Peptides against a protein of PDB entry 8OXM. Designs and how they scored, part 118

Target 1, 371 residues: chain A of PDB entry 8OXM
Amino acid sequence: FKAEFRLAGGVNLPKIIDCVGSDGKERRQLVKGRDDLRQDAVMQQVFQMCNTLLQRNTETRKRKLTICTYKVVPLSQRSGVLEWCTGTVPIGEFLVNNEDGAHKRYRPNDFSAFQCQKKMMEVQKKSFEEKYEVFMDVCQNFQPVFRYFCMEKFLDPAIWFEKRLAYTRSVATSSIVGYILGLGDRHVQNILINEQSAELVHIDLGVAFEQGKILPTPETVPFRLTRDIVDGMGITGVEGVFRRCCEKTMEVMRNSQETLLTIVEVLLYDPLFDWTMNPLKALYLQQRPEDETELHPTLNADDQECKRNLSDIDQSFNKVAERVLMRLQEKLKGVEEGTVLSVGGQVNLLIQQAIDPKNLSRLFPGWKAWV

## One batch from the design tools (peptide; made by RFdiffusion4, then SolubleMPNN)

Design b2_p15_5_s4 (from b2_p15_5, 7 letters changed)
Fold by OpenDDE base, seed 1:
Structure b2_p15_5_s4 (fold): chain B 371 residues (1-371), chain A 15 residues (1-15)
Amino acid sequence: as target 1 above (371 residues)
Amino acid sequence: SRLDNTVAELEALLK
């Protein structure tokens, strides 16, 4: 290891380190402390299996439908090493960086990202109607700009068009795979975009199997398909390429039901894989930036012997695992809201749910559903 | 092991 490190920012102060491999190659790695990377590692394995299924199908292979993966090496329950995704930027950094973000550059007369967040935080405890009205006002005064990512990075029109298609395919694949795995909405900092390929890399996979629905502010969308995400697809938005790639991905997932169920079953019952939402994790995921000061996690593991009978914990876990498997089976059968849908019908419902401003207005304001 | 030493070095970098 080199003695020098860079901070990647964030509460856990992840360190970017340069490592020389036994092959003499220098590799950048992100070292996270105070973070459990086991879930990320497991989800990367599931993504690799989904990619294998997508590569076996002729139609998804021809479309190059893949979910981008990275290497994760968990070191302990609180530390690990990730492959540094060189040449990627968080979509949130590109869009809403306070200094040079695309919204500020292209829409200087729109609301600032801070003004949008403030307005939505003021209505956080209000009715769904009031949230919707304020969300619509925010959206009207904060117009999407993510189209400019490909325009800035790819000056050749033919390359630009190809990269916009690569982006659209990446969003489609990750959205459908993410829905099947119950990843839910994704914070804009947890979606990286590759500056060379225009493909998305999803990081920090700490919410899976619809555990986002049990957060203090429950998720209301199947995946992130916000206005900027759609704007990056160009003038057709969700229509045409995106929809067709979603349908072809969903077709492969549904046709692979037995394989996917078996894989997820093994993972859900792995005693080393804690996928369940705990209250501290829920608080961390939906904490306000202003409240960051005082929660030193005095993880005093006071072993309060919550002699919760090991039997009652195990029974509660098994019931949650069974419910997750049942819901996964429903998704893979196309069962939505008690109705069996075709692949096209299911994909259409999911797209409509994901873009519905009523659903978006109900999301946790910290996740910036207006971006 | 070599792994334990690498973990310890990485943990030392995280302090």
Scores: peptide ipSAE 0.012, ipTM 0.421, DockQ to the pose 0.033
Fold by OpenDDE base, seed 5:
Structure b2_p15_5_s4 (fold): chain B 371 residues (1-371), chain A 15 residues (1-15)
Amino acid sequence: as target 1 above (371 residues)
Amino acid sequence: SRLDNTVAELEALLK
């Protein structure tokens, strides 16, 4: 290992280290402390399986539909080595960096990212109507700029077009697979973009199986399809390539029901895989920046053993696991709100839900639904 | 093991 490290931004201060392998190659690694990388490792295996299914299908293979994966080596319950996605940047850093973010560069007269966040935090405890009105005001004064990512990185028009297509396909594939697996916490720091491929890399996979719906502020969208995400697709937006790639991904997932159910069942009942949302994790994910100072959770594991009989805990866990499996089966059958939908109907519903400003306005302000 | 030493070094870097 080199003696020098860089801090990655974010909570838990992950350290970027450079290591020289036994092969003499330098490799950048992200060392996360105080983070359970086992969830990420398991979800990466599920993504690799989904990629295998997508590669077996001729239509998805021809479209190069894949979820970008990264190597996770869990070292302990609180430490692990990530293959740092070299040449990736968080979409949030590109878009809303305080000094040189794309919104400030291209839209200097719009609201600042801070002003947008402040306005949405002020209404966080207000009605859904008040949240919607303020969200619409924020959106009107904070126009999307993510189209400029590909324009800045890819100066050749033919390369630019191919990379914009790669981006759109990556968003489609990750959105549908993420929906099937119930992946949550898709804020702008948990989505990286590869500066060479324009493909997305989803990180921090700790909110899965729709556990985002049981957060203090429930998640109201199936995946991130915000205005900047759509702007990156170019003038066609969600129509054409994105929609068709979603439909073809959904078709493969629905045709692979038995395989997906079997694997998720094994994972849900794996005692080493804690996928359940706990209150402390829920508080941590939706902490206010103002509260960061006081709540160092000294995990005083005050084992308040609420001696709920071990039987009641196990029964409660089993009932949650069964509900997750039932909901996964429904998704794979195209059952939405008690109605069986075609692949096109289901994908259309999910797109409409994801872009609905009423759903977006209800999200936790830290998710930055206006970006 | 070599792995345990690497883990310990990484954990020491995380402190």
Scores: peptide ipSAE 0.014, ipTM 0.441, DockQ to the pose 0.035
Fold by OpenDDE base, seed 2:
Structure b2_p15_5_s4 (fold): chain B 371 residues (1-371), chain A 15 residues (1-15)
Amino acid sequence: as target 1 above (371 residues)
Amino acid sequence: SRLDNTVAELEALLK
């Protein structure tokens, strides 16, 4: 390792370290402390398997449908090394980072990102009706700008068009795979975009198997399909390429039901894989800026000294695992709200749920549903 | 082990 490190920013202050490999090549690595990277490592293996299924199908292979993966090396329960995704930026950094964000640059007369967040925080404890009204006001005064990402990065029109298609395909694949796996916490800092490929990289995979629905503010959308995500697709939005890529991904997932169930079953019963939501994790994910001052950095993930009798823990765990498997089986059969849907019908329902302002207005303000 | 030493060095860097 080199003696110098850089801070990547964020609450846990991850360190970017340059290392020399056995091949004499320098590689950047992100060293995270205070994070359990085991869940990320397991979810990356599931994504690699989904990619294998997608590459076996001629229609999904022809469309180059893949979920981007990164290397994770867990070192301890609280430390690990991530492959630094060189040439990626959080979509939130591009869109809403201070004065240099695309919203401020292209829409200087719209509400600031801070004003939008403040308005949504003020109504956080209010009715769903009040949240919806304020969300619609925020959306009216904060117009999408993510189309400019590809326009800034790709000046050649033919390259621009191909990169916009790559982006749209990446959103579609990750949305459907993420929905099948019940991936949550898809805020704008947990989604990176590659500045060369225009493909998305999903990071921080700590909310899976619909555990986002049991958060103090439940998740109400199947995946992130917010106005900026849609704007990045260009003039057709969710229609055409995105919808077709979702349908083709869903076809492969549904046709791979037995394989996906078997793998998820093995993972759910792996004693080394803690996928369950705990109160401390829930508090951390939905922490308020005002509460940052009192949370001593001693939120040890080890304080599951809930001395519940081992037998009651095992029975409760098994019932949660069974419910996750049942819900996964329903999704893979196209069962939504007790109705069996076609692939097109299921994908349509998921798109409508993801873009519904009523669902988006109910999300935790930190998720930034207006972006 | 060499791995344990590397983990300990990385954990020491994170303190």
Scores: peptide ipSAE 0.014, ipTM 0.448, DockQ to the pose 0.035
Fold by OpenDDE base, seed 3:
Structure b2_p15_5_s4 (fold): chain B 371 residues (1-371), chain A 15 residues (1-15)
Amino acid sequence: as target 1 above (371 residues)
Amino acid sequence: SRLDNTVAELEALLK
């Protein structure tokens, strides 16, 4: 390791370190404290398995369908090393940066990102009807701009077209794989875009197996397919390339049912893999900016005293794990709402659910469903 | 091991 480090900023003050590998290459690493990286590491292994399945199929291999992965080395339950995703930016940083975000640059007369967030926070405790009306007003006055990402980064028209295609394929693959695994918390800071490849990198994989549905504000979409995500695909939107790539990814996942179930079963019953949602994690994920009072969760490890009967916890855990496996099996059979769908029917339902403004308006305001 | 030493160095950086 080099003797110098940089702070990455944020609440946990992660340290960026430079290291020289045994291959003589310098690599940046992010050393995180206070975060359990085991869930990220496990989900990266599952993504690598999904990529292996996608590479075995001729149609998905020909389309270069892959979910981007990064290296995770968990050190403890509260520390680890991440590969620093050099040349990536959070989509939220590009779109809604307070100083020079793409919305401000290309749509200076639209609502600011702050005005949109404020309007949605004001209705957070209101009816679904009031949330929908305000969400539609916000959307009308905050128009998509993510098409400009590829236009800014790729000036050559042939390169621009190739990169927009790579982006669309990356969104499709990650959306379907993410849906099968029940990946949640897909806010604009948890999705990075590579400035060289235009591919997405999903980070912070702490909400999986549909545990986002048991948050205080439940997740109502299968994946992030918001207006800016769609705008990045260009004029065809979700039609053509995106839909076909979703269908081909879903076909491979459904045809790999036994393998995926076996892997997920091993993971769900791994005593070292805490995938269950707890009340403190739920509070942290949906904390309000007004509640930014320093509830440092000094999770003093010493509250051993909630000896809830180990037997009742274990029975409740096993029943949740069984339900997760059953729901995964249903998804892989194409069972949606008690009906068996074709691959095309299932993908169509998921796209419609993900773009429905009624579903989007119900999300936690911090998810920024208008972006 | 060399890994254990690397882990210990990284844990020392987190303190």
Scores: peptide ipSAE 0.014, ipTM 0.446, DockQ to the pose 0.030

Design b2_p15_6_s1 (from b2_p15_6, 5 letters changed)
Fold by OpenDDE base, seed 4:
Structure b2_p15_6_s1 (fold): chain B 371 residues (1-371), chain A 15 residues (1-15)
Amino acid sequence: as target 1 above (371 residues)
Amino acid sequence: RLEATVAELQAILEE
């Protein structure tokens, strides 16, 4: 490795290192400490399997429908090496960076990202009606600007059009694959966009198999399809290319039911893969910025009380795994709310659920559902 | 090789 490192921003202060491979090539890597990268590594493998299924189908192959993957090498339960996604930017950084975010540049008279967050945090413990009213006020005074990403990066009109299509296809593929795997909503910093391809890269895959529904503020959307995500598709929005790519992706997933169930079953019962939501992880994912100061992890919590009978833990785990597999089977059959839907009907329901302001207003304010 | 790489990466994390 080179002796010099750079800090990547963020709470865990990941280190960007340059290494020279045995092939003499320099490669940039992100070294993370204090993070369990095993779930990321497993999800990348599942994405590669989904990509293989999508490449076997002529209609999805012609559309180049893929979920972007990155290399993950877990080193320990709390450390690993990631491929640094060179030429990517977090959507949150592009949209709502404090100094030069696209919202501030294109909509200087709108609410600041901080004002939006403050308003939504003030109603976090309020009724769904109060959350909805404040969310609608925030949305009215914080208009989407993500259309400008492709306009800034791609000056040639023909390239701009192709990149907007690549973005739309990437959102469609990641949304449907993400729904099947139960990734739920994604924090705006955990979605990267490639500045050359306009494709999305989903990072920090710590919530899978609908575990977002058991968070203190449960997820209410099947995937992130917020106003800026839709605005990046341009004037067509969720119609046309996006809908058709969702339908073609869902068709491949449903036609691959047995393969997907077998893969997920192996992963759910892997003793090395902890996918279950624990209370500490739930607190970390939905922690308030004000509470960041006090949680020095000096809790030597004594090992003594967690000797709950191994048999009851194992039976509870098996029941959760069985429930996840049953729900995955329902999704792959098109069973939604006890009704069997066509691919088009299922995709339509998921799109409507994902864009519903009532569902978006109920999300955790830290995930910025107005962006 | 892997152990040496892990140790070098761990040292980089501790600095």
Scores: peptide ipSAE 0.021, ipTM 0.540, DockQ to the pose 0.033; fails the geometry check
Fold by OpenDDE base, seed 2:
Structure b2_p15_6_s1 (fold): chain B 371 residues (1-371), chain A 15 residues (1-15)
Amino acid sequence: as target 1 above (371 residues)
Amino acid sequence: RLEATVAELQAILEE
């Protein structure tokens, strides 16, 4: 390793290091401390399997439908090395950076990102009706700008068009795969965009199998399809390319039901894979900026030896795993709210749920549903 | 070698 490191920012202060490989090539790596990367590593393997299924189907292969993956090397329960996604930026950094964010540059008369967050935090403990009203006011005064990402990065019109299609396909594939796996915590810092490919890279995969629904503020959307995410697709929005790519991805997932169930069953019962939500993790994910000062970072997620008898833990775990498998089977059959839907009907319902301002207004303010 | 690399990475995390 080189003797120098850089901080990547964030609460856990991940370190960017340069490593010289046995091939003499320098490779940048992100070293995370205080994070369990085992869940990320497992979810990357599931994404690779989904990519294999998508490449076997002629229609999804022709559309180049893939979920972007990165290399994860867990070192301990609290440390690991990530492949540094060179040439990626968090969508949140591009959109809502305090100094040079796209909202400030293109919409200087709109509410600031800070004003939007403040307004939504003020109503966090209020009724769903009050949250909805304030969310609609925020949305009216904070108009989407993510179309400008491709316009800034790709000056040639033909390249711009192809990159916008690549983006739209990436959103569609990751949305459907993410929904099937119950991937949560899709805030604007957990989604990177590649500045060369316009494809998304989903990071921090610590909320899976719908465990986001048991958070103190439950997740109310199947995936992130917010106004800026849609604006990046251009004038057609969710119609045309996005919808068709979702349908084709869902067709492959539903036709691969047995394979997906078998893989997820093995993972759910792997004693080395803790996918369950715990109270400390829930507190960490939904911490308030005011609470950052008192929570010493020494809360080991491991220190809840819940001295429940081993038998009661195993029975409770098995019941949760069975419920996850049943819900996965329902999704893969197109069962939504007790009704069997066609692929088109299921995809339509998921799109409507994801764009519903009532669902978006109920999310934790840190998720930034107005972006 | 792997143990040495893990120890180096752990030391980098503790700095």
Scores: peptide ipSAE 0.018, ipTM 0.501, DockQ to the pose 0.033
Fold by OpenDDE base, seed 1:
Structure b2_p15_6_s1 (fold): chain B 371 residues (1-371), chain A 15 residues (1-15)
Amino acid sequence: as target 1 above (371 residues)
Amino acid sequence: RLEATVAELQAILEE
């Protein structure tokens, strides 16, 4: 390894390192400490399987429908190495960077990202009606700008059009695969966009199998399809290419039900893979930036062995795993709210749920549903 | 080899 490292920022202080492989090639890696990368590694394997299914189908292969993957090497329960996604930027950094974010550059008279967050935090404990009203006010005064990503990066009109299509296809594939796997809403910092391909890379896959629904503020959307995500698709938004790519992805997923269920079953019962939401993880995911100061995890080793009988823990785990598998089977059958839907009907419902301002207004304000 | 690489990566994490 090179002796020099760079900090990538964040609470866990991930380190960007350069290493020379046995092949003499230099590679950048992100080394994370105090973070469990096992879930990320497992989810990358599931994504690779989904990509294999998508490549076998002629319709999805012709559309180049893939979910972007990266290499993950867990080193311990609290450390690992990630492939550095060179030439990617978090969509949140592009959109809402305090200094040079696209919202500030293109919409200087709109609310700042901070003002939006403040307004939504003030109503966090209020009624759904009050949340909706404030969310609509925020949305009116914080207009989408993500269309400018492709316009800034791709000056040639033909390239721009192709990259906007690549983006739209990437959002569609990741949205449907993410829905099937229950990834839920994705924080804007956990979605990277490739500056060359315009494809999305989803990172930090710590919420899967609808565990976002059991957070203190439960998820209300099947995937992130916020106004900026839609704006990046261009004038047609969710209509046309996005919808068709969602439908074709969903067709492949539904037609691969047995394979998907078998693989997810193996993963859910893997004793090395803890996918369940724990209270500390839930707190971490929905912490306020102001509350960051005092939660040093005092690993007081004196967390008493609540000798919850191993039997009761195992029974509770098995019941959660069974519910996840049942819900996965429902999704793959097109069962939504007790009704069997066609692929087009199911995809339409999911799109409508994901773009509904009522659902978006109920999300945790820290996840910035107005972006 | 792998153990040495893991130890080197752990040392980088502890610095």
Scores: peptide ipSAE 0.019, ipTM 0.508, DockQ to the pose 0.032
Fold by OpenDDE base, seed 3:
Structure b2_p15_6_s1 (fold): chain B 371 residues (1-371), chain A 15 residues (1-15)
Amino acid sequence: as target 1 above (371 residues)
Amino acid sequence: RLEATVAELQAILEE
């Protein structure tokens, strides 16, 4: 390694290091402390398996349908090394940066990101009806701008069209794979966009197997398909390329049911893989001070001594694992709400659920469903 | 090799 490091910022003060590989190439790495990277590492392995399945199918291979992966090396339960995703930016940073976000640049007369957030926080404890009304007002006064990402980065019209297509394919693949795996916490800082490829990189994979549904504010959408995500696809929106790529991805997943169930079963019963939502993790995810106030949750490791009878914990865990496997099997059979759907019917239901303003208005305000 | 790399990375985390 090089002797110098840089701080990446944030609460856990991760260190950016440069290393020279055995191939003589310099690579940046992010060394994280106080963070469990095992779930990220496991989910990256599952994504690689999904990519292998997608590469075997001629229709998905022809479309270059892949979920972007990054290298994770867990060192301990609280430390690890990540591949530094050079040339990526959080979609939230591009869209809603306080100083020079795309919403401020292209829509200066709309509500500020702060005004939108404040309005949704004021109704956070209100009825679903009040949340919906305020969400619709916010959406009316905060119009999508993510189309400008590709327009700013790709000035050549032929390149622009190719990159918008790559983006749309990346959203489709990651949305369907993410739905099958029950990936949650898809807020605007957990989705990076590559400035060169226009492909998405999903990070912070700590909410999987539909554990987002047991948060204090339950997740109500199968994946992020908000107005800016759709605007990045251009004039066709969710129709045409996106829908077809979702259908082809879902077809491959459903046809690979036995393989996916076997992999997930091994992972769910791995004693080293804690995928279950705990109350402290739930509080951390939905009490994030959106203000810069350094509430260091000293998650001292020592409070694991709550003597829950080992037998009742194990029985409760096994019942949760069984329910996750059953729900995964249903998804892979196209069973939604007790009805067997075709691939097209299932994909249509998921798209409608993801774009429904009633579902979006119910999300935790920190998820920024108006973006 | 891997153990030495892990030890070097652990030392970087402790600094």
Scores: peptide ipSAE 0.020, ipTM 0.522, DockQ to the pose 0.030; fails the geometry check

